Peptides against a protein of PDB entry 3B8E. Designs and how they scored, part 46

Target 1, 230 residues: chain A of PDB entry 3B8E
Amino acid sequence: PFLIFIIANIPLPLGTVTILCIDLGTDMVPAISLAYEQAESDIMKRQPRNPKTDKLVNEQLISMAYGQIGMIQALGGFFTYFVILAENGFLPIHLLGLRVNWDDRWINDVEDSYGQQWTYEQRKIVEFTCHTPFFVTIVVVQWADLVICKTRRNSVFQQGMKNKILIFGLFEETALAAFLSYCPGMGVALRMYPLKPTWWFCAFPYSLLIFVYDEVRKLIIRRRPGGWVE

## One batch from the design tools (peptide; made by RFdiffusion4, then SolubleMPNN)

Design b1_p12_5_s3 (from b1_p12_5, 4 letters changed)
Fold by OpenDDE base, seed 5:
Structure b1_p12_5_s3 (fold): chain B 230 residues (1-230), chain A 12 residues (1-12)
Amino acid sequence: as target 1 above (230 residues)
Amino acid sequence: KPTLEEALKLVL
């Protein structure tokens, strides 16, 4: 997001406060929950591995998989950002290079894609209106991420949802997202303005994409043991 | 593993 913000010079899609809320609020409990996850049912069926070479390969494959998931999460956030701005008159192409004029307090006549002029205050309201649903989009996508991170090889349907700490983490991050989105004063304190409940559903296609991606990955691993997808 | 934060920092 910071790189796209610099390269594309678009209005700020995710504020520093929202990033902090992700790091401290949504990632901690899930990370702890994964440490208490039950071992995979197929561990005892695996052939002996070389502890030096196979550990390095496994770390690289895990890093690649999480890198891909992180990219899908970011794409989900940006999708929500572009949809909100488009509904307010700013098409994605028009946002390219708009940052300089967008952040200038003295420019009160920034035109949207339809020729409507926007004051600095109006622009900041719509920007901060994007921060909340971007955060919520990340939380909704994290539901799928947390569920798939439970296992490396087994399907969620095979391993089941046995980790109560993981389930608690999903409720905690959702409750935090609801608090930050709807508690009075969050717009002033955190620059997170309230969103309509319908915006929670904008991330669902990306959550489904992550889930399908990981289930397909795990299916390939089960069909081709020792493959590059493992 | 890139944290969600690191992945977001790369994209955002």
Scores: peptide ipSAE 0.005, ipTM 0.360, DockQ to the pose 0.031; fails the geometry check
Fold by OpenDDE base, seed 3:
Structure b1_p12_5_s3 (fold): chain B 230 residues (1-230), chain A 12 residues (1-12)
Amino acid sequence: as target 1 above (230 residues)
Amino acid sequence: KPTLEEALKLVL
């Protein structure tokens, strides 16, 4: 999120505290769940592996999978951000380079894509209105990621402990998202304004995209074991 | 100094 904020000079798509809540609250439990999943899958499948070579391959596969999923999550968040800003009169092209004027407290006549002038306060309200849906979008996309991770390697029946950690992760992420979105004072403390329930559904196409992407990836791996997609 | 929050907003 921040890299695009810097590179594109767009209004801030996600607040820092929200990002901390994602990284510490939503990403940590999934990461732990996946680490346990891999540890159990490696214990069950192989004769005593050479610990040096087999760790490297698995860590690379994880890193690539997380990197790809993280990119799709970011795209989902940015899509939600652009949709919200577009609904408020700011088309994506107009946001490029707008940050300087957007963040200037003395400029109270920043025009949107339709020529409507926005005060600093109005702009900040719209900016903070983006933070909560962006966060929720990431959480909803993470649901798909967690489900995908569950289905990748072993039959659902062999993953008894993994299933509990996965369910706990999904619950924690959802509870955190609900807390940050709807608890009084979050708008002041975290710059997260209350979310309309409709914005929870904005992420669903991206969750589906991740699901389809992973199923396609699995199909490719199954058809070409040892290919470059592993 | 930018608050840890402002600094993290920049990084995240």
Scores: peptide ipSAE 0.006, ipTM 0.319, DockQ to the pose 0.027; fails the geometry check
Fold by OpenDDE base, seed 4:
Structure b1_p12_5_s3 (fold): chain B 230 residues (1-230), chain A 12 residues (1-12)
Amino acid sequence: as target 1 above (230 residues)
Amino acid sequence: KPTLEEALKLVL
């Protein structure tokens, strides 16, 4: 999020403090939960045939998986960000390079894609309006990611949610998201304004897409062991 | 800073 903010010079999609809350608050417990996933998963049942090469391959696969998950989470968050800004008159193409004028408190006539002028205060409201849904979108996408990461080969329906720590992690991140979204003072403290409950559903298509993609991938792996999709 | 109420009016 922050890299795209710098590269594209778009309005800040997610605050740095909120990013820290994601990394420390929402990602930590899930990451621990994956580390304590019981040996019933296909990942844990495959003893490394070669302890040196298979550990390196597993570390690379884990790093790639986490990297891919992080990219998909960011894409989901950015989708929500662009939807909110588009609904408020700022089309994605118009946001490119807008940051400098957007963040200038002395410019009170920043035009949207439709020629409507926005004051600094109005712009900051819509910016901070994006922070909470972006965060919630990440959490909702993380639900799918955590569930799919539980097993490499088996369907989620076959493996089930046996890891109590994973279930606790999902509950914790959801509770944190609700707290940060709706607790009084979060708008002042974290620049996270309350959101309509409908925005929780904005990420669901992405979560579903990830889930379906992973289930299809796992199905292919099961049907064609040793394929390029492994 | 925009008030929470103003923010809610824009989002709601």
Scores: peptide ipSAE 0.011, ipTM 0.374, DockQ to the pose 0.060; fails the geometry check
Fold by OpenDDE base, seed 1:
Structure b1_p12_5_s3 (fold): chain B 230 residues (1-230), chain A 12 residues (1-12)
Amino acid sequence: as target 1 above (230 residues)
Amino acid sequence: KPTLEEALKLVL
């Protein structure tokens, strides 16, 4: 999100506090849950053919898969951000280079794509209205990520959701997202304004995309053992 | 001092 914010000079899509909540709240518990996950019985039973090369290849492939998933997560967040701003009159093209004027407290006549003037306070309200949906989008996409990370080769449908810690992580991140989205005072304290329940569903296409991507990846690995995707 | 917000705007 940051790189696009700097390069495109768009209004801030995700606030600092929301980032900290993602990194500390939504990423740590899932990571712990995965560490306690019963190793897929087939992964641990295979002695590495070559401990150096096969580990490095596996780490590179995992890193590449996570990099791709992370990119899809970021795209999902940005999609939500652009949709919210577009619904408020700011088309994506109009946001390019707008940051300087957007963040200026003394400019109270920033025009949207339709010529409507926005005060600094109004702009900050809409900006902070984007932070919560962006965060929730990441959480919803992380549901898919956590589920797909449970298995390396097998379909999620084959292994099932037996990890209680993973299930707890999913509930925790969802509860945190609900707390930050609906608890009174979060708009003032954390710049996270209340979210309409419909925005939770905005992330579902991206969650599904990640799920389908990983299932296809795993299917390819199963059909072509030792291929470039494994 | 850059606000924590400005600093994290640089990381995310």
Scores: peptide ipSAE 0.006, ipTM 0.324, DockQ to the pose 0.028; fails the geometry check

Design b1_p12_5_s4 (from b1_p12_5, 5 letters changed)
Fold by OpenDDE base, seed 4:
Structure b1_p12_5_s4 (fold): chain B 230 residues (1-230), chain A 12 residues (1-12)
Amino acid sequence: as target 1 above (230 residues)
Amino acid sequence: RPTLEEALELVL
């Protein structure tokens, strides 16, 4: 989010505190939960990893995690951001380069895409209204990410949801997201204004996309062992 | 008291 904020000079889509809440709040328990995932049904039938040649984190894994999945996550967040701003009169194209004027507290006549003028306070309200749903969107996408990361090769349907700690992690991050989104004072404390519950569903297509993508990938790996997709 | 954000914005 922050890279696009700088490159595109758009209003800040996700605050630094919200990012920290993702990294430290929502991701920690789920990430730890993966350490307790049950071994895949075929894991003991595979050749042992060669410690000299087989890295735990290889270029392919990095490319998958940060290049592909991370991009889909970002797209989900930005989709929600752009939809909310568009509903408030700011079309995506109008946001390009708007940051400088947006963040200037002395400019109280920033025009939206329809010529409506926005005070600094009004702009910050709509910005902070975007932070919450962006955050929630990331959490909802992370559900899919966590679920797909629990297995390397087996389908989620083959492996099942046996890790109780992972399930707990999913509930914990969801509860935290709800708390941060709806607890009184979060608008002041974390610039996270309350979100209409309907916005939780905006990320679902992206979560589904990630899930389908990974299941297809895993299916290809199972059908073509030793392929470039592995 | 500064909000956690205001405090973090000052430090970060």
Scores: peptide ipSAE 0.009, ipTM 0.349, DockQ to the pose 0.023
Fold by OpenDDE base, seed 3:
Structure b1_p12_5_s4 (fold): chain B 230 residues (1-230), chain A 12 residues (1-12)
Amino acid sequence: as target 1 above (230 residues)
Amino acid sequence: RPTLEEALELVL
């Protein structure tokens, strides 16, 4: 999020406190839960990893986690961000380069895409209104990410959902997201304004996309072992 | 000094 904030000079899509809540709050328990995942059914058919040559974290894993999934996750967050700003009169093209004037406390006449003038206070309300839906979008996308991370090759339908700690992690991150979104005072404490329940569904297409993408990838790996997709 | 919030906004 921050890289696009700098490069595009757009209003801040996700607050720092909100990002900390993701990294420290919503992601820790799910990540720990993966350590308790059952071995894939075919793991004993694989040769033991050579500790001298084979890294636990290979380039393929990094490319999958940070490259592909991370990009889809970011796209989901930014989609939610752009929809909210567009609903408030700021079209995506108009946001490019707007940050300088947006963050200036002395400029109280920043125009939206329709010629409406926005005070600094009004702009900050809209900005903080984006933080909570962006956060929730990330959490909803993380559901799919956590589920697909259960296996390297087997389908989730083959592996099943037997890891109770992973299931607990999904509930924990969702409960935390709901708490941060709806608890009184979070708007002041975390700059996270209350979320309309409809925004929880905005991320579902992206979660589905990640899930389908990974299942297709795993299907290709199973059908064509040693392919470029592995 | 940037608040921890502003500093983290710069990193994230």
Scores: peptide ipSAE 0.017, ipTM 0.435, DockQ to the pose 0.027; fails the geometry check
Fold by OpenDDE base, seed 5:
Structure b1_p12_5_s4 (fold): chain B 230 residues (1-230), chain A 12 residues (1-12)
Amino acid sequence: as target 1 above (230 residues)
Amino acid sequence: RPTLEEALELVL
């Protein structure tokens, strides 16, 4: 998010405070919960790792976790951001390079894509209104990300949802997201304005995409062991 | 900085 903010000079899609709420708030309990996941049923059928040559964290795992899944997650957040701004008169093309004038408090006549003029105050309300739905979109996508991390090779349907700590983590991160989104004073304290409940559903296609993608990947691995998809 | 009330009037 922050890289696109710098490169494209768009209004800030996700604030530093919201990033901290993700990294320190919503992700901690879910990440710890993975330590309590049961071993996969086929673990004893796999070749042993060579501790001298095989890294615990290899390039393939990094590419999966940070590259592919992280990209889908970011796309979900940006989709929500662009939809909100478009509904408020700012089409995606018009946002390119707009940051300089957007952030200038002395410019009160910034035009949207339809010629409507926006005061600095109005622009900042819309910007901070985007932060909360972007954050919530990340949390909803993280549901799928956490669930797919339960297994390396087996389907989630084979593994099941027996890890009570993981289930608790999903509820905790969702409850925290709701608290940060709707608690009075969060707009002043965190620059996170409340969102309409309908915005929670904007991330669902991306959450489903991650889940389906990983299940298909795991299916291919089961059918073709040692392939490039593993 | 916009108030919560001002934000609600514009967005809700």
Scores: peptide ipSAE 0.010, ipTM 0.388, DockQ to the pose 0.051
Fold by OpenDDE base, seed 1:
Structure b1_p12_5_s4 (fold): chain B 230 residues (1-230), chain A 12 residues (1-12)
Amino acid sequence: as target 1 above (230 residues)
Amino acid sequence: RPTLEEALELVL
């Protein structure tokens, strides 16, 4: 988010506090929960990893986690951001280069894509209205990420959802997202204004995309062991 | 009063 904010000079899509809430709040408990996941049904049939040749995390796993899935997450957040701004009169093309005027408190006549003038206060309200649903979008996408990370090879349907700590992690991150979104004073304290419940569903296509992508990947691995997707 | 975000932007 921050890189696109700098490169495209768009209004800030996700605040620093919301980033910290993702990294420290919503990611930690789910990540710890994976340490308690049941081993795959076939794990004990595999040979032990050779610590000299087999890296714990290989380049393919890094590419998948940070390259592919991370891009889908970011795209989900940006999609939500652009939809909200478009609904408020700011089309994506109009946002390019707008940051300088957007962030200037002395400019109170910034025009939207339809010629409506926006005061600094109004612009900041709509900006902060974007932060919350961007954050929630990431949390909803993280549900899919956490679920797909349960297994390396087996389908999620084969492994099941037996880890109570993982389930607790999903509830914790969701409860935190709901708290930050709807608790009074969060708009002032964290610049996280409340969102309509419908915005939670904006991420669902991306969560489904990640889930389907990983299930297809795992299916390919099962059918073609040692392939380029393993 | 600075928002928590403004305070964090100064520290981070």
Scores: peptide ipSAE 0.009, ipTM 0.334, DockQ to the pose 0.024

Design b1_p12_6_s1 (from b1_p12_6, 8 letters changed)
Fold by OpenDDE base, seed 5:
Structure b1_p12_6_s1 (fold): chain B 230 residues (1-230), chain A 12 residues (1-12)
Amino acid sequence: as target 1 above (230 residues)
Amino acid sequence: KKEELLKLALEF
């Protein structure tokens, strides 16, 4: 998020407070829950790997896959951000280079894509209105990410949802996201303004994309052991 | 290093 904010000079898509809420709030319990996940059912049936060749290749491929998942997650957040700003009159092309004027409290006549003028206060309200759905989008995508992290090779349908602590983690991060999004005073305390409940569904295509991507990857690994995807 | 940088870049 911050790199695109710097390069494109767009209004801030994700605030520092929302980043802290992700890192310290929503990610902590899910990450700990993975320590209690059952080993893959086929672990004892796998042939031993060559420690000189297979380890280095596998580390690079796992790392590349997590990098790609992180990119899809970021794209989901930015998609939500651009949709909300577009609904408020700011088309994506118009946001390029707008940051300087957007953040200036003395400029009260910033025009949107339709020629409507926005005061500093109005602009900050819409900016902080974008932070909450971006955060919620990350949480909804994290549902898929956490579920796919249960296994390296087996399908989630083969492993099942037996880890009650992982399920608790999913509910905890969702409850925290709802609290931060809808509790009175969060707009003042955290600059997280309430979002319409419909915005929770904006991330679902990206969660599905991550899930399908990982299931296809795992399917290829199962069908072609020792391939370039493993 | 590139992936840590990319992850860091995506976290910020």
Scores: peptide ipSAE 0.006, ipTM 0.340, DockQ to the pose 0.026
Fold by OpenDDE base, seed 4:
Structure b1_p12_6_s1 (fold): chain B 230 residues (1-230), chain A 12 residues (1-12)
Amino acid sequence: as target 1 above (230 residues)
Amino acid sequence: KKEELLKLALEF
């Protein structure tokens, strides 16, 4: 989010505090839960790993998978951001280069895509209105990520939700997201204004996309063992 | 590791 904020000069889609809440609050329990992943049912059918070749290949594949997943997460967050700003009169093309004027407190006549003028306070309200749903979008996408990370080759439908720590992590991050989104004072303390419950659903297409992507990947791996997709 | 750096880079 912050890299695109700098490169595209768009209004800040995700605040520093929300980033810290993701890194320290939302991601910590899930990351720990992944260390306690349930063994796959096929683990006993795997040939002994070659310590030299399989470790390096696995690290590259994991790095690529996390990179791809993180890109889809970012796309989900940005989609939510652009939808909210578009609903408030700022089309995506109009946001390019707008940051300088957007963040200037002395400019109170920044025009939206329809010629409506926005005061600094109004702009900051809509910006902070984006922070909460961006955060929630990341959490909702992380549900899919955590669920898919539970297995390497098996479908989630085959292995099931047996990791109690993972399940606890999903509830914890959801509870944290709800707390940060709806607790009184979060708008002042964290720059996270309350979110309409409907915005929780904005991330669902991306969670589904990640889930489908991983299930298709795993299906290919199962059908073509030793392929480049492993 | 590259994963942590990529994760960090994607979080930003």
Scores: peptide ipSAE 0.006, ipTM 0.336, DockQ to the pose 0.025; fails the geometry check
Fold by OpenDDE base, seed 1:
Structure b1_p12_6_s1 (fold): chain B 230 residues (1-230), chain A 12 residues (1-12)
Amino acid sequence: as target 1 above (230 residues)
Amino acid sequence: KKEELLKLALEF
């Protein structure tokens, strides 16, 4: 998000506080939960790997997979951001280069795509209204990411949801997202204004896309052991 | 670690 903010000079899609909430709040507990995940049902049937020749992970393929997942996640966040701004009169093309005027406190006549003038305060309300659903989009996409990270080769349907700590992590990050989104004063304290509950569903297509992508990837790995997808 | 770093880098 921040790279596009700099390159395109658009209004800030995700605030520093929301970034910190993701990195320190929503990511840590789920990541720890994965350390307690039970071994895949097939791991115990494999011969011990040679640590000199056999890498546990194909660094190239996992780098590509996480790269693709991260791009889908970022696209989901930006989609939500652009939809909210468009609903408030700011079409995506109009946002290009707007940041300088957007962030200027002395400019109170910034026009939207329809010629409506926006005060600095109104613009900041809209900006902070974008931060919350961007954050929520990340959390919802992270649900899929955490679930797919549970196994390397087995389908989630084969391995099952046996890790209670992972399930707890999913509830914890969701509860934190709900707290930050709906608790009074979060708009002032964290610049996270409340969002309509319907905005939680904007991320679901991207979460599903990641889930389907990884299940297809794992299916290919199972059907073609030693293939370029492993 | 590299994957996590790459994921993090792509999330921003």
Scores: peptide ipSAE 0.000, ipTM 0.297, DockQ to the pose 0.026
Fold by OpenDDE base, seed 3:
Structure b1_p12_6_s1 (fold): chain B 230 residues (1-230), chain A 12 residues (1-12)
Amino acid sequence: as target 1 above (230 residues)
Amino acid sequence: KKEELLKLALEF
């Protein structure tokens, strides 16, 4: 998120503190879930013929999968950001390079894509209104990631401990999202203004996209064992 | 929508 903010010179899509909350809170649960999945897999598999190479390959595959999912999560967040700004009069093309004028407190007549003027205070309200749904979008997309992790191997019913960890992860991420979105003072502390319930649904298409992507990936792997997708 | 956004920001 921050890299695109710098490169595209767009209004800040997500606050730095909120990014830290994601990195320390939400990203930890998938990592733990994956670590437990590896541990159970190592218990169920006969000793790998070469423990170093087989672990490295599995770690690389997991890292690549996580990296791809992370990119889709970021794209989902940016989509939500662009939708909110577009609904408030700022089309995506108009946002390119706008940061310089957007962040200038002395410019109180920044025009949107429809010729409406925005004061600095109004612009910051819109910016901080984007932070919350960006975060929520990441969380909703992470629900799909957690469900995907659950469905990667054998029957959902055999993974009793994984189900508890996944449910706990879903709860933790959702509770964090609700806390950051609706706790009094979060607007001041984290520059996250409260989210309309409707914005939670903006992430669902991306969550579904990740689910479909992973199911298709699994189907390809199952049909072509040893393919480049493994 | 601008007014609605501003109202939401003022309610919190």
Scores: peptide ipSAE 0.066, ipTM 0.772, DockQ to the pose 0.051

